Peptides against a protein of PDB entry 6RGO. Designs and how they scored, part 88

Target 1, 392 residues: chain A of PDB entry 6RGO
Amino acid sequence: MALKLLGFNQDATCFSVISSNKGVTIYNCDPFGKCFELEKSTSNDEELDFLVEMLFSTSLIAVVDKTIGASKRKKLKIVNTKRKATICELTFPHEIMDVIMNRKIICVVLKSDQIFVYDISCMKLLRTIDVRGEKLKSTSKFRNSEAVGDIGVRVSLSTDNNSILCYSSYSKSDKENAPLNDIVVFDALKCIQINVLPAVHQSNIVCIACSPDGMLMATASEKGTIIRVFKTIDTENDEPILVNEFRRGSRPSRISEMKFNHDNTLLACVGESDTIHIFALPVTTTEADANEDDTLQQSSHSLSSSINGLQYISKGLANRFGKIIVSKIPTQSQQRHVAYIKIPENAKYRIGFPKDTTNTIHICGEDGNYLVYSIPRNEVGPCTLVKSNTFD

## One batch from the design tools (peptide; aimed at target 1 R103)

Design b2_p26_6_s4 (made by RFdiffusion4, then SolubleMPNN; from b2_p26_6, 8 letters changed)
Fold by OpenDDE base, seed 3:
Structure b2_p26_6_s4 (fold): chain B 392 residues (1-392), chain A 26 residues (1-26)
Amino acid sequence: as target 1 above (392 residues)
Amino acid sequence: SKPVLNATEEDLKELQELLKEAEEKL
């Protein structure tokens, strides 16, 4: 059967899939099993397409039926899975491209390059963000390409209550084909723009991840060779906004998903390649907890020497031309993965980090595998398979 | 055009109950 993966929830306790014969199925990770099924509304052999966003391990889901010919591609349903009932429905002026949520906010991305920000508690519209701005209102050739993977606005939301929204924006170039290579950082609760990171890549941004606390953001371009990690907020200490640069590979390959673990110590990425890559992030020691654990200092010293090289180059560039010229970071400062998982080249995988086990990663594939891996701490190498389950 | 919400006051109360369950799992 053709499976299509929708992904893990925020804490990786559940994942969602589309089965061609059944519709949407939600699986619980532990104990492993089906927890919800949304039956197919049509008997037709039409290729099913859905957006499903689940709020942690609750009975609250947001659903969009994107199936071809369905008049429902503009409708967001909020569903109680325990009651199997629609609570409320939002109808948008344009097709829904993405939906993200946390305990406070729902963000809805439209094909119009608009982001609608809602207070989830009352379904009140807080903000409409027009990513194209006023200049492009006249030339709104909506990209008519229904091609899975067309260049659109990418979004990520912090899983915490601070509700930091990161989104891709068009560069200020007067070219009709301006790349989506800027990032905007937005406080979704206060409806305030916090920061703008210009030209973080040379090409369109195709993947964004926000850390659970909203303090870090990872980006990848269409090339998918370099992942950059940024602070979301400018710190007073003239510290570089760019904190890490990771090399996934030398060959171009699309990154489909990135995730931070819950303590911001790991960043995982998955995509069209045969390999899930896991990168170590430097622990920003806040000076206060310096007293107890002597054992972690040896691994931090080797990483800190690499970071000092990045800081010295960023300070030297900031003084001459204003904010971060990301294009001048030496290839010698690019870190490799600390761990990896081999996956089938033709199977799409999704990733999730469980809350309680920072050294564990959950993965699921369109091949019908749900896999739990242990991440090595003391060596660079493959992850160890801990648990395996199958689904259909 | 603005988005249109179809929800009753009872629907919004049910939504708030589910959000409370999400906060208790923190």
Scores: peptide ipSAE 0.569, ipTM 0.945, DockQ to the pose 0.841
OpenDDE base, seeds 1, 2, 4, 5: peptide ipSAE 0.564, 0.561, 0.557, 0.553; ipTM 0.945, 0.945, 0.944, 0.942

Design b2_p26_7 (made by RFdiffusion4)
Pose (drawn by RFdiffusion4):
Structure b2_p26_7 (pose): chain A 327 residues (1-135, 151-284, 335-392), chain P 26 residues (1-26)
Amino acid sequence: MALKLLGFNQDATCFSVISSNKGVTIYNCDPFGKCFELEKSTSNDEELDFLVEMLFSTSLIAVVDKTIGASKRKKLKIVNTKRKATICELTFPHEIMDVIMNRKIICVVLKSDQIFVYDISCMKLLRTIDVRGEKIGVRVSLSTDNNSILCYSSYSKSDKENAPLNDIVVFDALKCIQINVLPAVHQSNIVCIACSPDGMLMATASEKGTIIRVFKTIDTENDEPILVNEFRRGSRPSRISEMKFNHDNTLLACVGESDTIHIFALPVTQRHVAYIKIPENAKYRIGFPKDTTNTIHICGEDGNYLVYSIPRNEVGPCTLVKSNTFD
Amino acid sequence: SVSEPTEEEIEELQEVYEEAEEELEE
């Protein structure tokens, strides 16, 4: 089958790709290279490694499952790339759905909507967050820099009226203190959540409305959450998969089950800005590095890696600059 | 249940962490 299940780095340095053939490879951007290659851990053809999240450019990797079910739901391994050795092997009571890391905090998301927060220096569990214990699935996002700030979707106070709903809660994972609770920002479920690298901004995606809403995170007034801007969906409602924020928080990228990738600018310093054409029934992931604000890195399941430029003052499409092919 | 790392594993993890912080400073 195709080379599916792409994962994207925080610093846009490299990306994680599960080659359907054998193991998982991690490439670099500049210069492009085979950075790390995981050996054979397979027994059938269509069984897939699912979840890999990494540090910036380091040897520290978070790896989850290999087998379809033998050791998948309850595993987390911490591996050094230069020596291929497992250091700590943590076990969890449920199935892992997502893992997000940063320089200080490691988050593990379970299928039962439990979020385990660890101080990465000693792997002490800081707090267990019973989201489904209070009231598709939970989407979680996190800041990249220090003062790492956690964002997760939570159910509303209408559990009696109906089963599924989605509001937003802002949480400081550094001190384990809940900062702001946002109300029902959508009339539908929440599909994907992106938080700014500095932790000051947040994006929300709805399945039905397909309109992205941006709220201030922490400095927002206590009385009411402050809405920043909204973005035109386009001609057709589409499911969104992954969104990213620029380092200066002037740009927002959006990707999903659509023909095009949309680029939204920010009035921090409107409907549409830059659009990148994309093959229809293929899936891509997004990133952009810290070095420049004009370059957007693109990861594709078709086997191509592309680097596009952004037009500052023109509403035109992006310009391709550099490309390379996968394995 | 949730498992915890042993002391030896914590020591090794700290070494790897310190090296990763040094590489990030560069």

Design b2_p26_7_s1 (made by RFdiffusion4, then SolubleMPNN; from b2_p26_7, 12 letters changed)
Fold by OpenDDE base, seed 5:
Structure b2_p26_7_s1 (fold): chain B 392 residues (1-392), chain A 26 residues (1-26)
Amino acid sequence: as target 1 above (392 residues)
Amino acid sequence: EISQPSQEEIEELKKLLKEAEEELKK
């Protein structure tokens, strides 16, 4: 049976899959088991495709039927999983590409490069964000439908109530083929743009992760060799603060998903490679809780010496276009993974960090494996398998 | 046009969201 992974919920307590024979299935992680199924509405042998966004482990889900059939791809359904009932349906002018949710906000990404921001409590439209802006409306002949490769607006939303939305935007280059290599940080509740990070990669951004608190953002381009981590809100001299630059690998490989753990100490990435990479973030000790216990200083020094290569990029070279170019951290100061998981080359995997266990990662594969790994804290090495389950 | 939910759908959604917020507090 062909499985297609939809992913984990916000706290990795559940994951969703498409089974070719069953439709959408949601699994609970602990205790492991099927908790919801949305049956296939059509007898046709069409390849099933869905978007499913969960509100944590609650009975509220957002569903889009992306199966071949132009009408359903424009419909967002809010479903009560306990009742197996659609509560409301929103129809959009264009195909839905992505849906993200927290306790306050639903964001709907359209194929038109528009983001619709809703108050979940009443499904009131708070904002329509047009990522192309007014200038590109005049020159955008529809990208021929065939050449709209897998490059669209990417979004990530903080899982907290602050509802920090990070999205990819077109660079202000007057070129018809401007890359999606800018990031906008947006307060989804207040509907205010907080920050703009220009040209964070040389090519289109294909993956974004916002931290649970919305204070950090990770980005990867089509090359997937370098991951950059930025502060979302803070700026230095009106320039974006690059916190980390991680090297996933030397060979190009697409990153499909990135996630922060709940305390912002780890960043995981997965994609087309045989390896899930886990990176350590520097713990910003806020100076305030430096109580005098001198004894813990010795072990932190070995990791900190490699981190002191955080050149505050104090002066982005303004290119001829006044754009800040995020300087590449020298390849010698690029941090590597601290931990890894080997996965089958032919299986797509998704990742999730549980809230209560910051050193644990949940993964699931299109091979039908749900796996729980322990992440080593004090050594660089493989993660240890703690639990395994199978699903179909 | 973008469809808007009916008042009945909004009241059912508010009920589900209330149930969800009660679940998220346990």
Scores: peptide ipSAE 0.450, ipTM 0.918, DockQ to the pose 0.883
OpenDDE base, seeds 1, 2, 3, 4: peptide ipSAE 0.443, 0.435, 0.408, 0.312; ipTM 0.913, 0.911, 0.900, 0.862

Design b2_p26_7_s2 (made by RFdiffusion4, then SolubleMPNN; from b2_p26_7, 9 letters changed)
Fold by OpenDDE base, seed 5:
Structure b2_p26_7_s2 (fold): chain B 392 residues (1-392), chain A 26 residues (1-26)
Amino acid sequence: as target 1 above (392 residues)
Amino acid sequence: PVSEPSEEEIEELKKLLEEAKKELEK
């Protein structure tokens, strides 16, 4: 049977899948089992496609049926999973491309490169973000939707109540073919733009992850060779702060998903490659806890010596157009993974970090495997398989 | 125009969210 993975919820307590025969199924991770099923409404042998966004492990989900005709692809349903009932339905002017939520906010991404920001408590529209902006509306004849492949606006939302929204934006180059290589950081509650990170990659951004607290963001381009981590809010001399630059690999490979763990110490990435990569982030010791125990100093020195080579080259060379070019960290100073998971070739996987176990990662595959791995802390190596389950 | 939910749908959504809050506090 063909499975299609939708992904984990915000805390990796549940994951959602599309089964060709059943429709949408939500699984609980622990104890492992089905917690919800949305049956296929049509007997047609059409390839099932859905968006499902969960509000953690609660009975609230957002669903978009992308299978059946242009009308349903424009409809967001809020569903009570316990009652198996649609609570409300929102109709949009364009096809829904993505839906993300937290306890406060729902963001709906349209094929028109618009982001609709809602207060979840009343489904009130707080903001419509037009990522193309007014200037690009005049020159962008609808790129014939066929030739512009899977390159659209990407979004990520903090899982906390601060509701920091990171999204990809078109560079302000007057070129008709401006890449989606800028990032905007947006306070979704206040509806205020906080920051703009210009030209964070040379090509289109295809993956974004926001940290749970919204203080960090990770970006990957269509090349998927380099992952960049930035501070979202903080700036140095009005320039974006590049915290890390990670090398996933030397060969181009698309990254489909990235996730931070709950304490911002790890970043995982998955995509078209046979390998999930896990990177260590430097622990920003807040100065406050520096007082007590001298004894743990010895083991941290070996990892810190490799990080001290990250001179904050905060000196963005303003190009002739006043745009900050994020300086590439020298290839020798690019950090590699600290841990990895080998996955089957041609199986799509999704990743999630559980809240209570910062050294554990949940993964699920279109091969029907749900796997729990332990991440090594003190050595570079493979993750250890702790638990496995199968689903259909 | 984007459709807005009815007052009845908003009331049912509020009930679901209050249930969801109680589930997230456990």
Scores: peptide ipSAE 0.438, ipTM 0.915, DockQ to the pose 0.846
OpenDDE base, seeds 1, 2, 3, 4: peptide ipSAE 0.422, 0.433, 0.417, 0.418; ipTM 0.908, 0.912, 0.907, 0.907

Design b2_p26_7_s3 (made by RFdiffusion4, then SolubleMPNN; from b2_p26_7, 9 letters changed)
Fold by OpenDDE base, seed 1:
Structure b2_p26_7_s3 (fold): chain B 392 residues (1-392), chain A 26 residues (1-26)
Amino acid sequence: as target 1 above (392 residues)
Amino acid sequence: SVSEPSEEEKKKLAEELKEAEEELKE
């Protein structure tokens, strides 16, 4: 059967898939099993397309049916999965491209490059963000949205109650073809723009991940070769702080998803490549317990293994990105370990980090595999498979 | 214009969210 992956929920306790025969199916991760099915409304051999956003492990989901005609693609339904009932329906002026939520906020992204921000508790519209309208103040020419293929506004929302929204915006360039390479950081609850990160890539941003606490953001461009990690809120001299730069690979490959673990120690990425990459983040020790003594001379075993992929581009970046203050990552040679998972070539996978186990990752594939891996802490190498299940 | 949910749908959603917040404490 053809499976299409929708993704994990916020805490990786559930994942959703489209089955060509059944419709939308939700699986619980532990204990593994089918917990919900939304049956097809039509017997037609039409390729099913849905957006499904789960509210954690609850019976509430947001659903957009994209299978049938331009009208249904504009409708968001909130559904109770236990009752199999629509609670409410919202109709938008344009096709829905993405839906993200947490316990407080639901964000709806339209094909018009508009983001609608709602308070979930009352479904009150808090803000309409017009990413094009902001561009039009700087550039007089409407880009016809039709000509730019799969390039649209990308969004990510913190899973906590702070509700930090990160979204891609158009650069302030006099060029008719300004890329979606700026990031805006927005407090979705207060409806305040917190920060703007200009020109974080040279090309359009195609993937964004916000950390669960909203303090970090990862970005990738259409090239998918470099991942950048920024602070979201903190600035240094009113300029954005680049915390990390990772090289996924030498060959261009689209990144489809990135996620932080719950303690901000790991960043995972997946896409069109045969490899899920897991990058170690430096633990920001809060300066509080600077008590004196323990010079633990942990022996710098120089693992001189030529990991050709980790170019520490320390010195050269300062000159090209003139205004991005690369906070001096203390030159303590903490070798950033990188873990990886090999996946079937051309299989689409999704990733999730469980809350309770910061060194495990959940993955699911369009091949019908749900897999749990253990992440090595101190070594560069493959993740270890801990659990496997199959679904159809 | 975006359609807003009815006051009845908003009330029902608020009740469902309260039940969902209880499910998240278990």
Scores: peptide ipSAE 0.462, ipTM 0.915, DockQ to the pose 0.873
OpenDDE base, seeds 2, 3, 4, 5: peptide ipSAE 0.448, 0.451, 0.451, 0.445; ipTM 0.910, 0.911, 0.911, 0.910

Design b2_p26_7_s4 (made by RFdiffusion4, then SolubleMPNN; from b2_p26_7, 9 letters changed)
Fold by OpenDDE base, seed 5:
Structure b2_p26_7_s4 (fold): chain B 392 residues (1-392), chain A 26 residues (1-26)
Amino acid sequence: as target 1 above (392 residues)
Amino acid sequence: PLSEPSEEEIEELKKLLEEAEEELKK
């Protein structure tokens, strides 16, 4: 049977899949088992395609049927999983490309490069973000839809109530083919733009992850060789703060998903490669209570010595256009993974970090494997398999 | 035009969100 992975929920307590024979299935991670199934409405041998966004482990899900016809691809359904009932249906002017939510906000990404921001409590539209902006409305040359298939606006939303939305935006270059290489940070509750990170990559951004608290953001380009981590809100001299630059590999490979763990100490990435990479983030010791307990100093020194080479290159070289180019961290100071998981070359995987176990990662594959790994913290090496389950 | 939910759908949604917020506190 062909499985298609939709992903984990915000806290990795559930994951969703499309089964060609059954439709959408949601699995609980612990105890492992089916918790919801949405049967396909049609007997047609059409390839099933859905978007499913969960509100944690609750009975609220957002569903888009992308299988059948342009009309359904424009419809967002809010579903009560306990009742198996559609509560409401929103119709959009364009195909829905992505849906992301937290306890306060639903963001709907359209093929038109628009983001619709809703208050979940009443499904009231708070904001329409036009990522193309007014300047590109005049060049009504729809990029020929065939070649532009896989490069659209990417979004990530903080899982907390602050509702920090990070999205990819077109560079203000007057070129008809401007890359999606800027990032905008947006307060989705207040509907205010907080920050703009210009030209964070040379090519289009294809993956974004926001931290659970919205304070950090990770980005990857089409090359997928380098991952950059930025502060979302803070700026130094009106310049974006680059916290980390990680090297996934030397060979180009697309990153499909990135996730922070719940304490912002780890960043995982997965994609077309045979390897899930896990990177350690420097623990920003907030200058909170430096009470005298001297004993924890010894273990931090070994990781800190490799981080001290990250000079905060706060000096963005203003290019001839006054845009700050985020200086590449020298290849010698690029951090590698601290941990990894080997996965089958031909299986797509999704990743999630559980809330209560910051050293554990959940993964699931289109091969029908749900796997729980322990992450080594004190050594660079493979993750240890702790639990394995299968699904169909 | 964007479709907006009916008052009945909004009330059912509020109830589902209240139930969801109670589930998220456990």
Scores: peptide ipSAE 0.442, ipTM 0.909, DockQ to the pose 0.837
OpenDDE base, seeds 1, 2, 3, 4: peptide ipSAE 0.428, 0.410, 0.424, 0.318; ipTM 0.900, 0.895, 0.901, 0.856

Design b2_p26_8_s1 (made by RFdiffusion4, then SolubleMPNN; its pose is not in this set)
Fold by OpenDDE base, seed 4:
Structure b2_p26_8_s1 (fold): chain B 392 residues (1-392), chain A 26 residues (1-26)
Amino acid sequence: as target 1 above (392 residues)
Amino acid sequence: SESLKEYQEELEKAKKELEELEKKRK
């Protein structure tokens, strides 16, 4: 049976899948098992497509039926999974591309490059962000709807109550084909733009991850060779702070998903490659008071290379030809993965970090595997498989 | 509207479910 992965919830306690024969299924991770099924409403051999966003492991989910030919691609349903009942329905002017949620906010991304921000408590619209409207003030030509390939507005939302929204925006280049290579950081509760990170990649951003606390953001371009990690709120001399630059590989390969763990010590990425990469983030040890107590406990040399914050001099030297030259960060600052997981070639995988175990990663595949791995901390190497389950 | 009241009641149930789940993890 063809499985399509929808992904993990915010704390990796559940994941959702589309089964061609059954419709949407939600699995609980521990104990492993089905916790919800949404039956296929149509007898047609149409390829099922859905968005499902969970409110953690609660009985509330947001659902969009994206199946081709369905008028439902513009409808967001809030469903109680225990009652199997729609408790709220919203209709949008355009097709829904993405839905993200936390305890406070629902964000709905449209094919029009609009982001609708809702207060979850009353489903009141707080803000409409028009990412194209910002571009159109500089360039009068609409992107022809046919060239809406895989390049659209990308979003990520903090899982905390601060509700930091990171989204990709169009660079202010006078070119008709301005790339989606800027990032906007937005307080979704207050509806305030906090920060703008200009030209974080040379090409369109295809993947964004916000940290659970909203303090960090990871970005990847269409090339998927370099991942950049920035501070979201903090700036240095009004310039964006680059915390890390990671090299996934030398060959171009699309990154489909990235996630931080719950303590911001790890960043995982997955995509079209045979490898999930896990990167270590430098823990900013606040030097708490070194009270002198002499106890010789073995200094596990965590290679806390204090990488002094490389000021990303975004000297966007607008070359005479209107190319934004992202200043080449010296290749010496590019870190490799600390851990990896091998996955089957051409199998789509999704990733999640459980809240309670910072050294554990959950993965699930369109091959029907749900896998739990332990991440090595003291060595560079493969992750260890701890638990395996299958689903259909 | 009655639908908004029903939604708010279901959301408050889900918030309680979430608080209970978070208490069981501590």
Scores: peptide ipSAE 0.478, ipTM 0.919, DockQ to the pose 0.813
OpenDDE base, seeds 1, 2, 3, 5: peptide ipSAE 0.410, 0.306, 0.467, 0.477; ipTM 0.903, 0.857, 0.916, 0.919

Design b2_p26_8_s2 (made by RFdiffusion4, then SolubleMPNN; its pose is not in this set)
Fold by OpenDDE base, seed 1:
Structure b2_p26_8_s2 (fold): chain B 392 residues (1-392), chain A 26 residues (1-26)
Amino acid sequence: as target 1 above (392 residues)
Amino acid sequence: SSKLKEFEEELKKAEEELKELEKKRK
């Protein structure tokens, strides 16, 4: 059967898939098994397309039927999975491109490059962000919406209650063809812009990941060769703080998903390549715990020497002439590849990090494999397969 | 509306389910 992956929930306790014959199925990761099935409402042999966003492992999901020809592409349904009942329905002026949520908010991304931010508790609209309208205030020319192919606004949301929203925006260039290469950091609860990271890539941003706590953000462009990690809130001399720059590969390849683990020590990426890459992040010692005199002198000498070379190069990423001054992060930072997983070529995979085990990654494939891998701590190498299950 | 009250009640139950899941992980 043709499977289409929707992804993991916020804590990788569940994942969702589309089966062409069954509709939407949600699987529990542990114990592994089907926990919900939404039957196909139409007898038509149309290729099923859905957005499903889970509220963790609860009975609440957001669902959008994106099937071609469906008038439902503009409708968000909140469904109780235990009752198989729609408890809320919202209709939007444009097609829904993405839906993200946490315990506090739902964000709905439209094909119009609008982001609707809702308080989940009452489904009250808190903010409409118009990414195109913000550009038009800076640039006089309306782009005709027709030529925007696969390049839309990308979003990521912190899974915590702080609800840090990161989204891609258009650069302030007078060029008719300004790329979606800026990032805006937004407090979704207070409805305030916190930060703007200008020109983080030369081309459009196609993937964004926010850390669970909202303190870090990873970005990838259409080239997918370089991943950049920034601080979201903190700035140095009003300039964005680039924490890491990772090289996924030399060959261009689209990154479809990135995830941080729950302690911000790992970043995983997946896409069109035969390899899931896992990168080590520097442990930001919060300065607060420096006072415990714990004299444990022992043998950790070897790994510390490579970490000290990260001078925070707060060099302005955008000079006045729109040249991205990628400050040369010392070439030492590019070597932070920790681990990899080989996946079948042309198989789409999704990734998730469980809360309980920071060195474990969950993956699932359109090949019907759900796999749990252990990530090596001290050695660069392949991940070890711990558990495997199949689904249909 | 009646649907909004039903949603608020379902969300409250979901928040309780989340708190119970967090307690089982500690």
Scores: peptide ipSAE 0.235, ipTM 0.820, DockQ to the pose 0.833
OpenDDE base, seeds 2, 3, 4, 5: peptide ipSAE 0.210, 0.217, 0.230, 0.233; ipTM 0.807, 0.808, 0.818, 0.821

Design b2_p26_8_s3 (made by RFdiffusion4, then SolubleMPNN; its pose is not in this set)
Fold by OpenDDE base, seed 2:
Structure b2_p26_8_s3 (fold): chain B 392 residues (1-392), chain A 26 residues (1-26)
Amino acid sequence: as target 1 above (392 residues)
Amino acid sequence: SKKLEEFEKELKEALEELEKLEEERK
């Protein structure tokens, strides 16, 4: 059967898929099994398209039916999976492009480049963010709606209660076709802009990941060759802090998803390539343990291990990209490892990090494979397959 | 409205379910 992956939930305890015959199916990861199914309402051979956002492993999901007609594509349904009942329905002025949630907030992204921010507890609208309206204050010209290919506003939300929202915005350039290459960091609870990261890529941002705690953000452009990691809230001299710059590869390839693990030590990426890449992040030592005087001579072994075109950009190249103050990343010689998973060519995969095991990654494919991998801690190399299951 | 009260109740029950699932994993 043709499967379409919707993705993992926030803690990788469940994943959702569209089956061409069954409709939406949710699987539990451990114990592995089908936990919910939303049957097709129509017998038509129409290609099913849905947005499904889960509230962790609860009975609450947000659903958008994108299959048939412009009216359904504008409707958000909140569904109780235990009762198989719609408990709330919202209608928007434009097609829904994305839905993200945590325990506090639902964000709805529209084709109009508007983000609607709701308090989940009462479905009260807290804010409408108009990303185009912000551009119109700087540039008088609308993008022609017909040139809106697969380039829209991208969003990511922290899975914690701090509810840090990161979204792509249009650069302040006077060019008619200004790229979506700025990032705004927004406190979704307080409804305040915290930070703005200008021109984080040369081209449109197509993938954003916020860390679970909202303290880090990863970005990738349509080129997908470079991944940048920034602090979300912290600034140095009112300038954005670049924490990491990773090279995924030398060849352009779209990144479809990125995820941080729950302790911010790993960043995974997946997309159109045959490889899931896992990058090591520097552990932010909290200032507290600075008291032990242990004079361990940090041998600066620059491990220039070129594994499959992954280059760690050493400190020296940071000086050529403009006024992004690379904060003094403490030269904690924590051996930044890179891990990888080989996946079938042309298979779409999704990724998730479980909360309880920071060195484990969950992946699922449109090939019907659910796979659990162990990530090597101290070595650069392939991940080890721990568990496999199949679904249809 | 009755629909909002029903929604708020079901959301509360879902959040209580989440807290319980997070406690059972510790």
Scores: peptide ipSAE 0.408, ipTM 0.897, DockQ to the pose 0.807
OpenDDE base, seeds 1, 3, 4, 5: peptide ipSAE 0.359, 0.331, 0.385, 0.387; ipTM 0.881, 0.866, 0.889, 0.891

